# Designs tried in a protein design run: peptides against a protein of PDB entry 6D0Y. Part 216

Target 1, 225 residues: chain A of PDB entry 6D0Y
Amino acid sequence: ETEDHLESLICKVGEKSACSLESNLEGLAGVLEADLPNYKSKILRLLCTVARLLPEKLTIYTTLVGLLNARNYNFGGEFVEAMIRQLKESLKANNYNEAVYLVRFLSDLVNCHVIAAPSMVAMFENFVSVTQEEDVPQVRRDWYVYAFLSSLPWVGKELYEKKDAEMDRIFANTESYLKRRQKTHVPMLQVWTADKPHPQEEYLDCLWAQIQKLKKDRWQERHIL

## One batch from the design tools (peptide; made by RFdiffusion4, then SolubleMPNN)

Design b2_p30_2_s4
Fold by OpenDDE base, seed 4:
Order: structure tokens, then sequence, then C-alpha cells
Structure b2_p30_2_s4 (fold): chain B 225 residues (1-225), chain A 30 residues (1-30)
């Protein structure tokens, strides 16, 4: 395989084919595994890039990474590290749209057995802990709660199956914060929701209600959140 | 500005995020 060919394969996976998507992903995972000795850095970069730039293919690439991780565990770790590092960078750059997507991507990687459930719980604990920070803008606290809640559709079921006690604690902390937070700072919310502004009073509360319903429904989605 | 403050806060969180990365990688091996 050449570098250009690898790029093409990675970018085009999931397109219409005579074979099933699962078969194509298995095949691609095999190709990538075989080429890791020679093109590890390139493959890593490509996967990170498409993961970020093609959100419509989230489940395709998380599945691909899952398959690849099963074949080469070390590479899977490097990928996870790269993605988390990118998350950190996006946060530092105030690119909150990218950041929240990356959290969702990482969340789905738990389902693909790339990231351990305890690791994701730790990440969410880290996010919700921001609500306890002192002398910080509420918009910061709100965003991390948003990032947590909005990612649960992708991983809530798995986390509650394996870490129900820890998740309940996070939920309790989240609920506590939502009850005590101020609901009249729309301009601050616009920092990360400018494209689709919501009244601050209702946005997170509505999301919370939706997630609670989802939890009640055993994480079976019956409607688009 | 608010953006500058937020960036500063995220920078201060860098160490915590790095530790999170390490922990995540360790837990994968468990």
Amino acid sequence: as target 1 above (225 residues)
Amino acid sequence: SLEELLKKLEEEKKKEMEELIKKALEERLA
C-alpha cells in the first residue's frame, strides 16, 4: 500500500459497496494493521483527521478503530492518546463545537472496546468537577455539563451497566449544579452556541430532562434528542 | 475578555488533562 492509497481507503470507507459495511471495515482494518510497521504515523494522522473532519461517519470510524485496536492494541492506545490530546487543544482554543464532538467520539469508542468504561467515567467526573471550580464563568461550567449530558446517548447504557454507582454520583452532582446555577446569562452561552442560541434557562434543563427520560427508558432512543 | 479568560482556564487545566490521559491509557491495560 502507498500513502495515497491508504488515504483513499480511509476517507472512502462506508461508501456504497457490494460488500457489507462490516466486511469492508474488517478488510480495511486488516490492511491498516499490515501497514502499521511502515506507515504507522501516517495512518494515525489520517485516522485522527477523518475522525475530526467527518462527523457524519462517527460510528464508521469508531468501529474501524475498534477493529484495529483489537488487532494492534498499542496503536489503539496511541490513537486514543492523540484524540484526547486533540480534545485538550480544542478546549484551549475555545473550539467547543469540535470539543463536544470529540467527547462523543471518545464516548462511542467505549462501545467499540477501545476505551475502558472506567476511563470514560473518569473523564466525565473530570468534566462535572468543573462545576465545583470557584471563580470561573458559569458558561464554562455549563459547557462541561453540556458535553457530558450530550454524550450520554452514545455511552450511557454501557457506563450504567458497568459503573452504575459512579454514574449515579455524577448524575447527582450534575443535578445539584443544575438546580443552583443561574439561568439568566444568555450572552455567555453564545460563546459556544452562537449558531443555535437557546435560552439559558431552558436549554440545559431541557437536555437534562431528555437524558433522564433516556435513562428511564433504559437508554433506548425513541426520538431524536 | 471572556474568551481570553476561558483560554487561560483551559491552560490551567492542562495538567489535569494530562493526568487523565495517563490514567485512561493505564485503565485500558487493566
Scores: peptide ipSAE 0.245, ipTM 0.812, DockQ to the pose 0.016
Fold by OpenDDE base, seed 3:
Structure b2_p30_2_s4 (fold): chain B 225 residues (1-225), chain A 30 residues (1-30)
Amino acid sequence: as target 1 above (225 residues)
Amino acid sequence: SLEELLKKLEEEKKKEMEELIKKALEERLA
């Protein structure tokens, strides 16, 4: 396979085909595995790029990475490292929309057996611990809670199955924070930006309510959050 | 500025995240 061909294959996976998506992903995983000796760096960069820039294909690419990880454990690790590095860079750049999406992506990688559930729990514990930081803007605390809650639709079921006690503690801490945090009045709904990384006043409360309902429904999502 | 402050805070958190990465890589099989 040529480098350009690999790019095409990776970018176009999940498009309508005569074969099932699962079959296509297996096929692509095989092709990519075979080409790793010659194009590992390129494949890694491509996968990171599409994972970051094509949110509509989140589950497609997490599944693909899961398949690749099963075939080549080391490559899976390199991918996870790259994604987490990107997450750090996004946070440092105040690119909060990208950051939260990357957290969601990593969350779904747990379902694909690329990331262990305990590791994701640890990440979320770390996120929620930000609410306990002193002398920091509330917007920072709010964002990490948002990142946690907004990722649960993708991984909440798995985490509660594996680490229910730890998750309950995180939930309790989250609830406590939401009750004591100050309300910020915003005239209109705003999207997270580098300059204004804050949601609408009621957004976190609404999200919390939605997640509580989702949890009650045993993590069977009925609507897109 | 708020942006500068947030950047500083994220830099401080970098070390914590790096440790999480290491742990995740050591036990990443679900």
Scores: peptide ipSAE 0.183, ipTM 0.778, DockQ to the pose 0.016
Fold by OpenDDE base, seed 5:
Structure b2_p30_2_s4 (fold): chain B 225 residues (1-225), chain A 30 residues (1-30)
Amino acid sequence: as target 1 above (225 residues)
Amino acid sequence: SLEELLKKLEEEKKKEMEELIKKALEERLA
């Protein structure tokens, strides 16, 4: 395989094919594994790039990484590290749309057995702890709560199955914050979202209500957030 | 500006994010 061919394969996975998506992903994982000795850095960069630039293929690439992680554990670790670094860089650059998507991507990696549930819980604990920061803009506090809540459709079921007590604590802290925060920052939150189910309502409260319903429904999603 | 303040706050959180990276890698081995 050539470097250019690898790029094509990675970018086009999930497109119309005579074979099933699962079969294609397994095949691609095998090809990539075989080429890691020669193209590890390039493959890592490509996967990080498509993970960021092709949000419509989120589950495709998380699944692919899951398959690769099973074949090469060290590579999986390097990928996770790279994605977390990218999240950090996105936050530092105030690229909040990219940042929240990366959190969702990492969340789905838990389902793919790439990231351990305790690690994701720790990340969410870190996010929700921002609500306790003093002398900071509320938009900052709101965003981290938004990042947490908006990622739960991808990982809430898994985390509650394995870390229910810890998740309940995070939920309690989140609820406490939402009850005491001001409701004047709706326009700022709109910067981070493309669509709102109820534009007349405060978005974060609306999202909280949706997540509460999702939780009650045993994390069986019936609508698109 | 607000953007500058937010950027500064995120830079201050850098250490915490680095610890999350370390923890994520360590817990994979557990």
Scores: peptide ipSAE 0.202, ipTM 0.791, DockQ to the pose 0.016
Fold by OpenDDE base, seed 2:
Structure b2_p30_2_s4 (fold): chain B 225 residues (1-225), chain A 30 residues (1-30)
Amino acid sequence: as target 1 above (225 residues)
Amino acid sequence: SLEELLKKLEEEKKKEMEELIKKALEERLA
């Protein structure tokens, strides 16, 4: 495959085909694996790009990466590292909508066996620990809680199955924070809810309630976000 | 500014997270 052809294949995967999606993904994974010796860097960049810019294909690309990771763990790791770097850059740029999506993407990679559950738990522990930071803007604390909660629909089931005690601790800390936080900085939180703007006072509380319900329903999603 | 402060804080926090994830990945690859 040529470099340009690879781009086309990656960008168009999941589109209507005579073959099943699963078959197409496995086929593409095979092609990409075979071309890693020649086009590793390009493939990595392409996958990172589509992972970031095509949210409508989240599960397609997480699955693809999962398949690739199974074939080449090293490449899978490099992909994850690249995504983490992108997450960092998004946060640095105050692109919180992109950042939360990236966290969600990474969360779904746990389901695809690219990221280990304990690693994701550690990430969320790290997120929620921000709520304990002193002398920082509440908007920062709020966002990390939001990022955590917003990602649970994609990974909560897996994490509770493997790390229930740790997750409960994170939930407890989250609940504690939500109870004690102030609810006066509405404009700052609106940055994260471009599609569905809610008053800050209610948004996180509403999300928390939704996640609690999801948890109660054993992470079977019906209507979330 | 608030924006600058947030950028700084996020950068620092993400470094910690990156290190954690890298460590986990390295262990996985071993």
Scores: peptide ipSAE 0.313, ipTM 0.844, DockQ to the pose 0.016; fails the geometry check

Design b2_p30_3_s1 (from b2_p30_3 with E7A K8R K10R E11A V22I K23R N28Q)
Fold by OpenDDE base, seed 5:
Structure b2_p30_3_s1 (fold): chain B 225 residues (1-225), chain A 30 residues (1-30)
Amino acid sequence: as target 1 above (225 residues)
Amino acid sequence: EIEALLARYRAAGLSEEQLAAIRELLEQAL
């Protein structure tokens, strides 16, 4: 069945091949485009699944979605909506590792012209605004800051190019929060477990320092964060 | 089976380069 082939193709793209990754992605995009009329829902689900389960292939699948969106201008929006739903479900299920990855995935979709920069800025504004909510546990506030900061390596450059003033405001709010929050020490291995989604004090501060450096370096990464 | 799929995708407008890439992926998958 065609659906089975689609699943296989989507799962295998980016693996060892005699062809270039670009060629494989373009080919697959063509296949998926051709099959969208008949298998749109299935394709959406498959892409959401691999995006969620294969974080090592983040850029592969964001690129693929970008290509599909270029071919079918409605596809990207529907995919993003599905991903947002998945993000909410992950958070409800206390799957914080999956949730943060989904945020990173969405962030990279900005580079693939699937998500507009202003939309991503708005998302990050919403994340950082949680830090101002007193009825929310600090562990939750810390997670949103972490999700924001940890996504900037993928999208910080683009967002500052398009929305520098708004980004500066978000940074200022983030810095302010980091200075005033209570610092706690947790085992590193337990940072994003279901029971303790709280980043270690040193880790969050370290991440902030790394992002600040990245920003100062004009978002040119010299080391993998 | 692979040839039938490729024929369909060719009819859908995929280039020969794209089809070659897909062929390889299909052969690996099947």
Scores: peptide ipSAE 0.405, ipTM 0.899, DockQ to the pose 0.937
Fold by OpenDDE base, seed 1:
Structure b2_p30_3_s1 (fold): chain B 225 residues (1-225), chain A 30 residues (1-30)
Amino acid sequence: as target 1 above (225 residues)
Amino acid sequence: EIEALLARYRAAGLSEEQLAAIRELLEQAL
């Protein structure tokens, strides 16, 4: 069954291979392009699934989607729409771990020329605007800030190159929020990440400091946060 | 089965290099 083979190929790409990753990705892009007319829905579902469940292969799959988009099949737009729907569902279900993986995935799609920089800026503006809502618990406000900040290693450089003024506004709003929020939600934030915060700093404050340094270093990373 | 799939993808315009990569992935998956 061709559908089973598609699942296998998508799941196996990026693993140990005698061929280069580039060859594997180009080959898989060709396969998927050829099969889109008959298996479009299946391919969309599979790619959404691996984006949620295999965050360790994020750059592999964003590159794959970028390659598909470059082949002029009009797949990119529909895929992004599906991802946005999935993000909304994850947020509604309070599945914050899945949601943050999707946000990072979408962020890296900007680098792959699948999502326009202004669209990503608008998303982050919406996220940070939640911090101004009084009917939302702080734990949820904190998550939106976390989702924004933790995605910047993937897309911060591109967004500041194209939308520096808008990004500065978002940063200012974020800084303002971090200064006025309560610090008692540290244990809850640990549910979202396996990273250990600095013992003398609250997790979001620590992340903020790291992002500020990254920005100062012109978004040149030594490692992904 | 793998050969039939590869033949289809060859007809779709995949290069021999790409087909070799796909062959390996299919063989690992089966």
Scores: peptide ipSAE 0.437, ipTM 0.909, DockQ to the pose 0.925
Fold by OpenDDE base, seed 2:
Structure b2_p30_3_s1 (fold): chain B 225 residues (1-225), chain A 30 residues (1-30)
Amino acid sequence: as target 1 above (225 residues)
Amino acid sequence: EIEALLARYRAAGLSEEQLAAIRELLEQAL
């Protein structure tokens, strides 16, 4: 019975309310904190589920996780571990769309002080390093680049502020790959873009150009939208 | 039922403002 209430609360937060979103999130964080001793596993599962299924509420749930992490220092880590497991499962199942969203979610958790910037940089380094592997299919290599680039609107500013040299290296490797790769249209990647690519440009090339502009504009998103 | 839950959360240290927010969410869920 209490579990049902938790599900309802988590699913409804961020919707129309007479109270401010801040109050709702603080209240919910308090509720979840109080119920962690009895329903930790359930709460973790619920948060992972909404993180996967409700991309429109990304910032709401990352903020919520941030609040919980601030209250319970171990919660954020456990949640991230669960998300990483889910990411691996999605990749194994070739669910690229879900996987890229999970990467975006994790990226925004950096802004919520749940994930450290160096850890995210390391993840992106690992992603881009796949492009250097000879036995990896083109579609997989393209996806990892896409996952990296498409996440930068959420975390690029923070990463460049803290790890500019490492990020520049990743960018250089990405550029090198994009220049030498075979240009193949991958329709599945277009589903999770904020804007449609130019019809005359290959999708990844278009995304690269957009990200380069965003970087030039010091990661102010309003300048590319 | 809602009152019982709110009492529990009050005891857990939630403010009246937070409880008001939770009340609204719970009422919407029912």
Scores: peptide ipSAE 0.415, ipTM 0.902, DockQ to the pose 0.936
Fold by OpenDDE base, seed 4:
Structure b2_p30_3_s1 (fold): chain B 225 residues (1-225), chain A 30 residues (1-30)
Amino acid sequence: as target 1 above (225 residues)
Amino acid sequence: EIEALLARYRAAGLSEEQLAAIRELLEQAL
């Protein structure tokens, strides 16, 4: 069935090909555009699924969504809405690893002109605002800070170019939180689990330092974070 | 099957370059 082909195409894009990635993405964007009238819901679901399950192909799929959006189709908005719903569901299910991937995905969608910079700033404002809530455990507050900081390599440049004042406020609030939060010593080699966020004192501080340096370097990446 | 799909996408306005790319992907996927 055509739906199976769509799934296959979406899953296979970005893999080894005789054609350039750009060509493959343009082709796939054309395919998806053509099939949107008949398979919009399926395509939305598929794209959300691969965005969630294939974080290694983040830039491939954000680019794909960007290409679709650039074709003057209102697909981007619906996709973002679906992604936000999925993010909320992931958080409710305590799937924090999935959640952070989704935040990074959304962040990179700003670069693809699917999400407006002010909207992403607002999202990060909401994230950082959690640090001011007393009814939220620190482990969860730490996760929101992590999600914010961890996403900046993908979107920090764009956000500071467009909303520098607002970003500075978010950074100030983040810094304030990091200074006042209770710190626990856990080995840096430990990874956040899917079931529960595992805040690491050194990790968050290290991440903060790395992001500060990245900011100082005008968001020019020299190392993979 | 692939040809039928490509024909549909051609009719939808995909370029030959795009169709070639899609052909390859379909052949790999099937």
Scores: peptide ipSAE 0.422, ipTM 0.904, DockQ to the pose 0.929

Design b2_p30_3_s2 (from b2_p30_3, 8 letters changed)
Fold by OpenDDE base, seed 3:
Structure b2_p30_3_s2 (fold): chain B 225 residues (1-225), chain A 30 residues (1-30)
Amino acid sequence: as target 1 above (225 residues)
Amino acid sequence: EIDALLERYREAGLSEEQLEAIRELLEQSL
């Protein structure tokens, strides 16, 4: 059936192929466009699922969504709404690993012209504003800063090209927070978990330094963070 | 089965290059 083929194609795209990735993505975008009238809900669910579960294919699926959004259907808006809803659910469930990945995914959607730069800036402003709230534990404050900084490799260039003044304000607030926050020492390198979302002190400071360097280099990435 | 599917997409306006890409993906095993 057509649904089985759609699932197969969406799952297989980006893997080793005799054809170029570009050709595969254009072909798949054409297929999905043709089938949207009859299978819109299924396609939306499939793309949300792979976007959430396959971090290694982040740029493949953001590009695919971008291609679809550029075509006749307002698919991008509906997809973003679903992803934002999932992000909120992840945060409520304390699933910080999924949450940070979703923020990165949304960040790359800006490059694919699915999300407007001002909207992403507003999201990051909201994240950094948490650092100013009195009734929020530092562990959550640190996570929002981490989520912001760790997403900048995907979207920093675009945001500074369009919203440099606003981004500078966010950076200033972030720097101020990092200087005044209490330092908690973790005895060993820990992976993000639902129970322990707090990044290591050294890691957060290191990440800040790396992002500052990336900014100085005009967002020309020489190494993958 | 694949041929019939590809014909539908040809009628929908996919190029021969795109159709070949889709054929190759469908014929691949995971």
Scores: peptide ipSAE 0.547, ipTM 0.939, DockQ to the pose 0.796
Fold by OpenDDE base, seed 2:
Structure b2_p30_3_s2 (fold): chain B 225 residues (1-225), chain A 30 residues (1-30)
Amino acid sequence: as target 1 above (225 residues)
Amino acid sequence: EIDALLERYREAGLSEEQLEAIRELLEQSL
């Protein structure tokens, strides 16, 4: 009974309400906090599910997790671990769309003080380090670069403010890779994003250019394709 | 049912504003 209500609440938060979004989020955070002792696993699963299936509510759920993490329960770490596991599973299943949204979700959790900036930098370092692995197909290497670059609109400002030297190194490595990689069209079973007008072989270069501009604009987010 | 649930959350320390928010969410349809 309670589990059904939790699912309902988590799914409905952010929808049109007579109450403010802030009130809804605070209320739900309170509900979840109250129920964590008895329904921790269920709550974790529900939040992971909506995080991966409802990308349109990314900031709502990252905020919710942030609010919950700021409360008495050590929930953030376990949630992040669950999300990382889900990310790995998505990658194994070649679900690139889900995977990239999970990376973006994790990125925004930095802004919500759930993930430390150094940890996110380390993740991106790991992503870009894949480009140095010769036994990995280029299409896979390209995706990790894509996942990194496409997440920067959510966290680039924060990471450069706190870890500018490390970020510069990542950027340098990324640039080097983009210059030396082969620009060959490789068919994939899954398109990275349906809304992108550019061919896959060119999209990464276009994204790089967009991110360079965003960086130049001091990470003031503008329209990004 | 909803009232009993809300009472539990009231006892857990949720404010009346928060409880009202929760009530509305519970009563809404997806």
Scores: peptide ipSAE 0.549, ipTM 0.939, DockQ to the pose 0.777
Fold by OpenDDE base, seed 5:
Structure b2_p30_3_s2 (fold): chain B 225 residues (1-225), chain A 30 residues (1-30)
Amino acid sequence: as target 1 above (225 residues)
Amino acid sequence: EIDALLERYREAGLSEEQLEAIRELLEQSL
């Protein structure tokens, strides 16, 4: 009975409500805190599920996790571990769209004080390091660069404030890779798929240009990327 | 059902505002 209510609440939060989003999130955080002793596993699964399947509510659920983590319960670490496991599973299953959403989710958890900035930098270093590995298809290299760049709108400001030198190194490596990689001609309407996870020739270059501009503008978004 | 649930959360320390928010969410249809 309680589990059903938890599922309902987690799914409904962020929808149109008579109450403010802040009130809803605080209330739900309180509910989850109260029920964690008895339903931790269920709550973890539910939050991982909605994080994975509802990218439009990314900031809602990252905020929720942040609020919960701040309530004197060691939840954030376990949640992040679960998300990392899910990310690995998504990559293994060639679910690249899901995987990138998970990376963005983890990125925004930095802003919610669930993940430390250095940890996220390390993750991105690992991603970009794939571009330097031998015997790795360019499609994989491109995806990791894409995952990195496409996550920066959520966390770039924080990471540069805390780890500017390390971020500059990552950017330099990324730029170097983009200059030397082979261009691919893929239909413009093609989406990331299991069979063809390559962006079109100009996509990564375009994204790079957008991110460079965003960086120049001190991570203040003028347009939705 | 909902009342009993909310009472449990009240005892857990949720404010009346939070409880009302939870009630509203539970009573809404997706």
Scores: peptide ipSAE 0.550, ipTM 0.940, DockQ to the pose 0.777; fails the geometry check
Fold by OpenDDE base, seed 1:
Structure b2_p30_3_s2 (fold): chain B 225 residues (1-225), chain A 30 residues (1-30)
Amino acid sequence: as target 1 above (225 residues)
Amino acid sequence: EIDALLERYREAGLSEEQLEAIRELLEQSL
């Protein structure tokens, strides 16, 4: 019975309410904190599920996890571990749309003080390193670059403030790859995109240009890509 | 049912504002 209520609350948070979003999130964080001793596994699963299936509420749930992590020091680490497992499973299943949302979610957790900036940099280094693997299909290499670039609107500012040298290296490697890759898999990349403002251009090159502009503008975003 | 839950959370230290937020969420339809 309590589990059903937890599911209901987690799913409903962020919807239109008579109370402020802040009050709703603080209240829910309190509820989850109180129920962690008895329902930790269920709560972890529920949060992973909504993170995966409700990308429209990304910032709501990252904020919630941040609040909960502040209340329970160990929760954030366990949650991140679960999310990483889910990411790996999504990649194994070739569910690239789900995987990219998970990467964005993890990226925003840096802003919520759940994930350390160096850890996120390391993840992106690993992603971009795939471009150097010769026996990997280009579609897979392209996806890792896409996952990296498409996550920067959420975390680029923070990472450059703390790890500018490392980020510059990742950017240089990315640029090098984009210049030398074959532009033959545009239709496949379309599966990963929600909006294409420039359909006449190859999507990954277009995204690169947008991110370069965002970087030049000191990561002051007008809208999330 | 909702009242019993809210009482448990009150005892756990939630403020009245937070409890009202939770009540409202529980009573809403998806």
Scores: peptide ipSAE 0.550, ipTM 0.940, DockQ to the pose 0.791; fails the geometry check

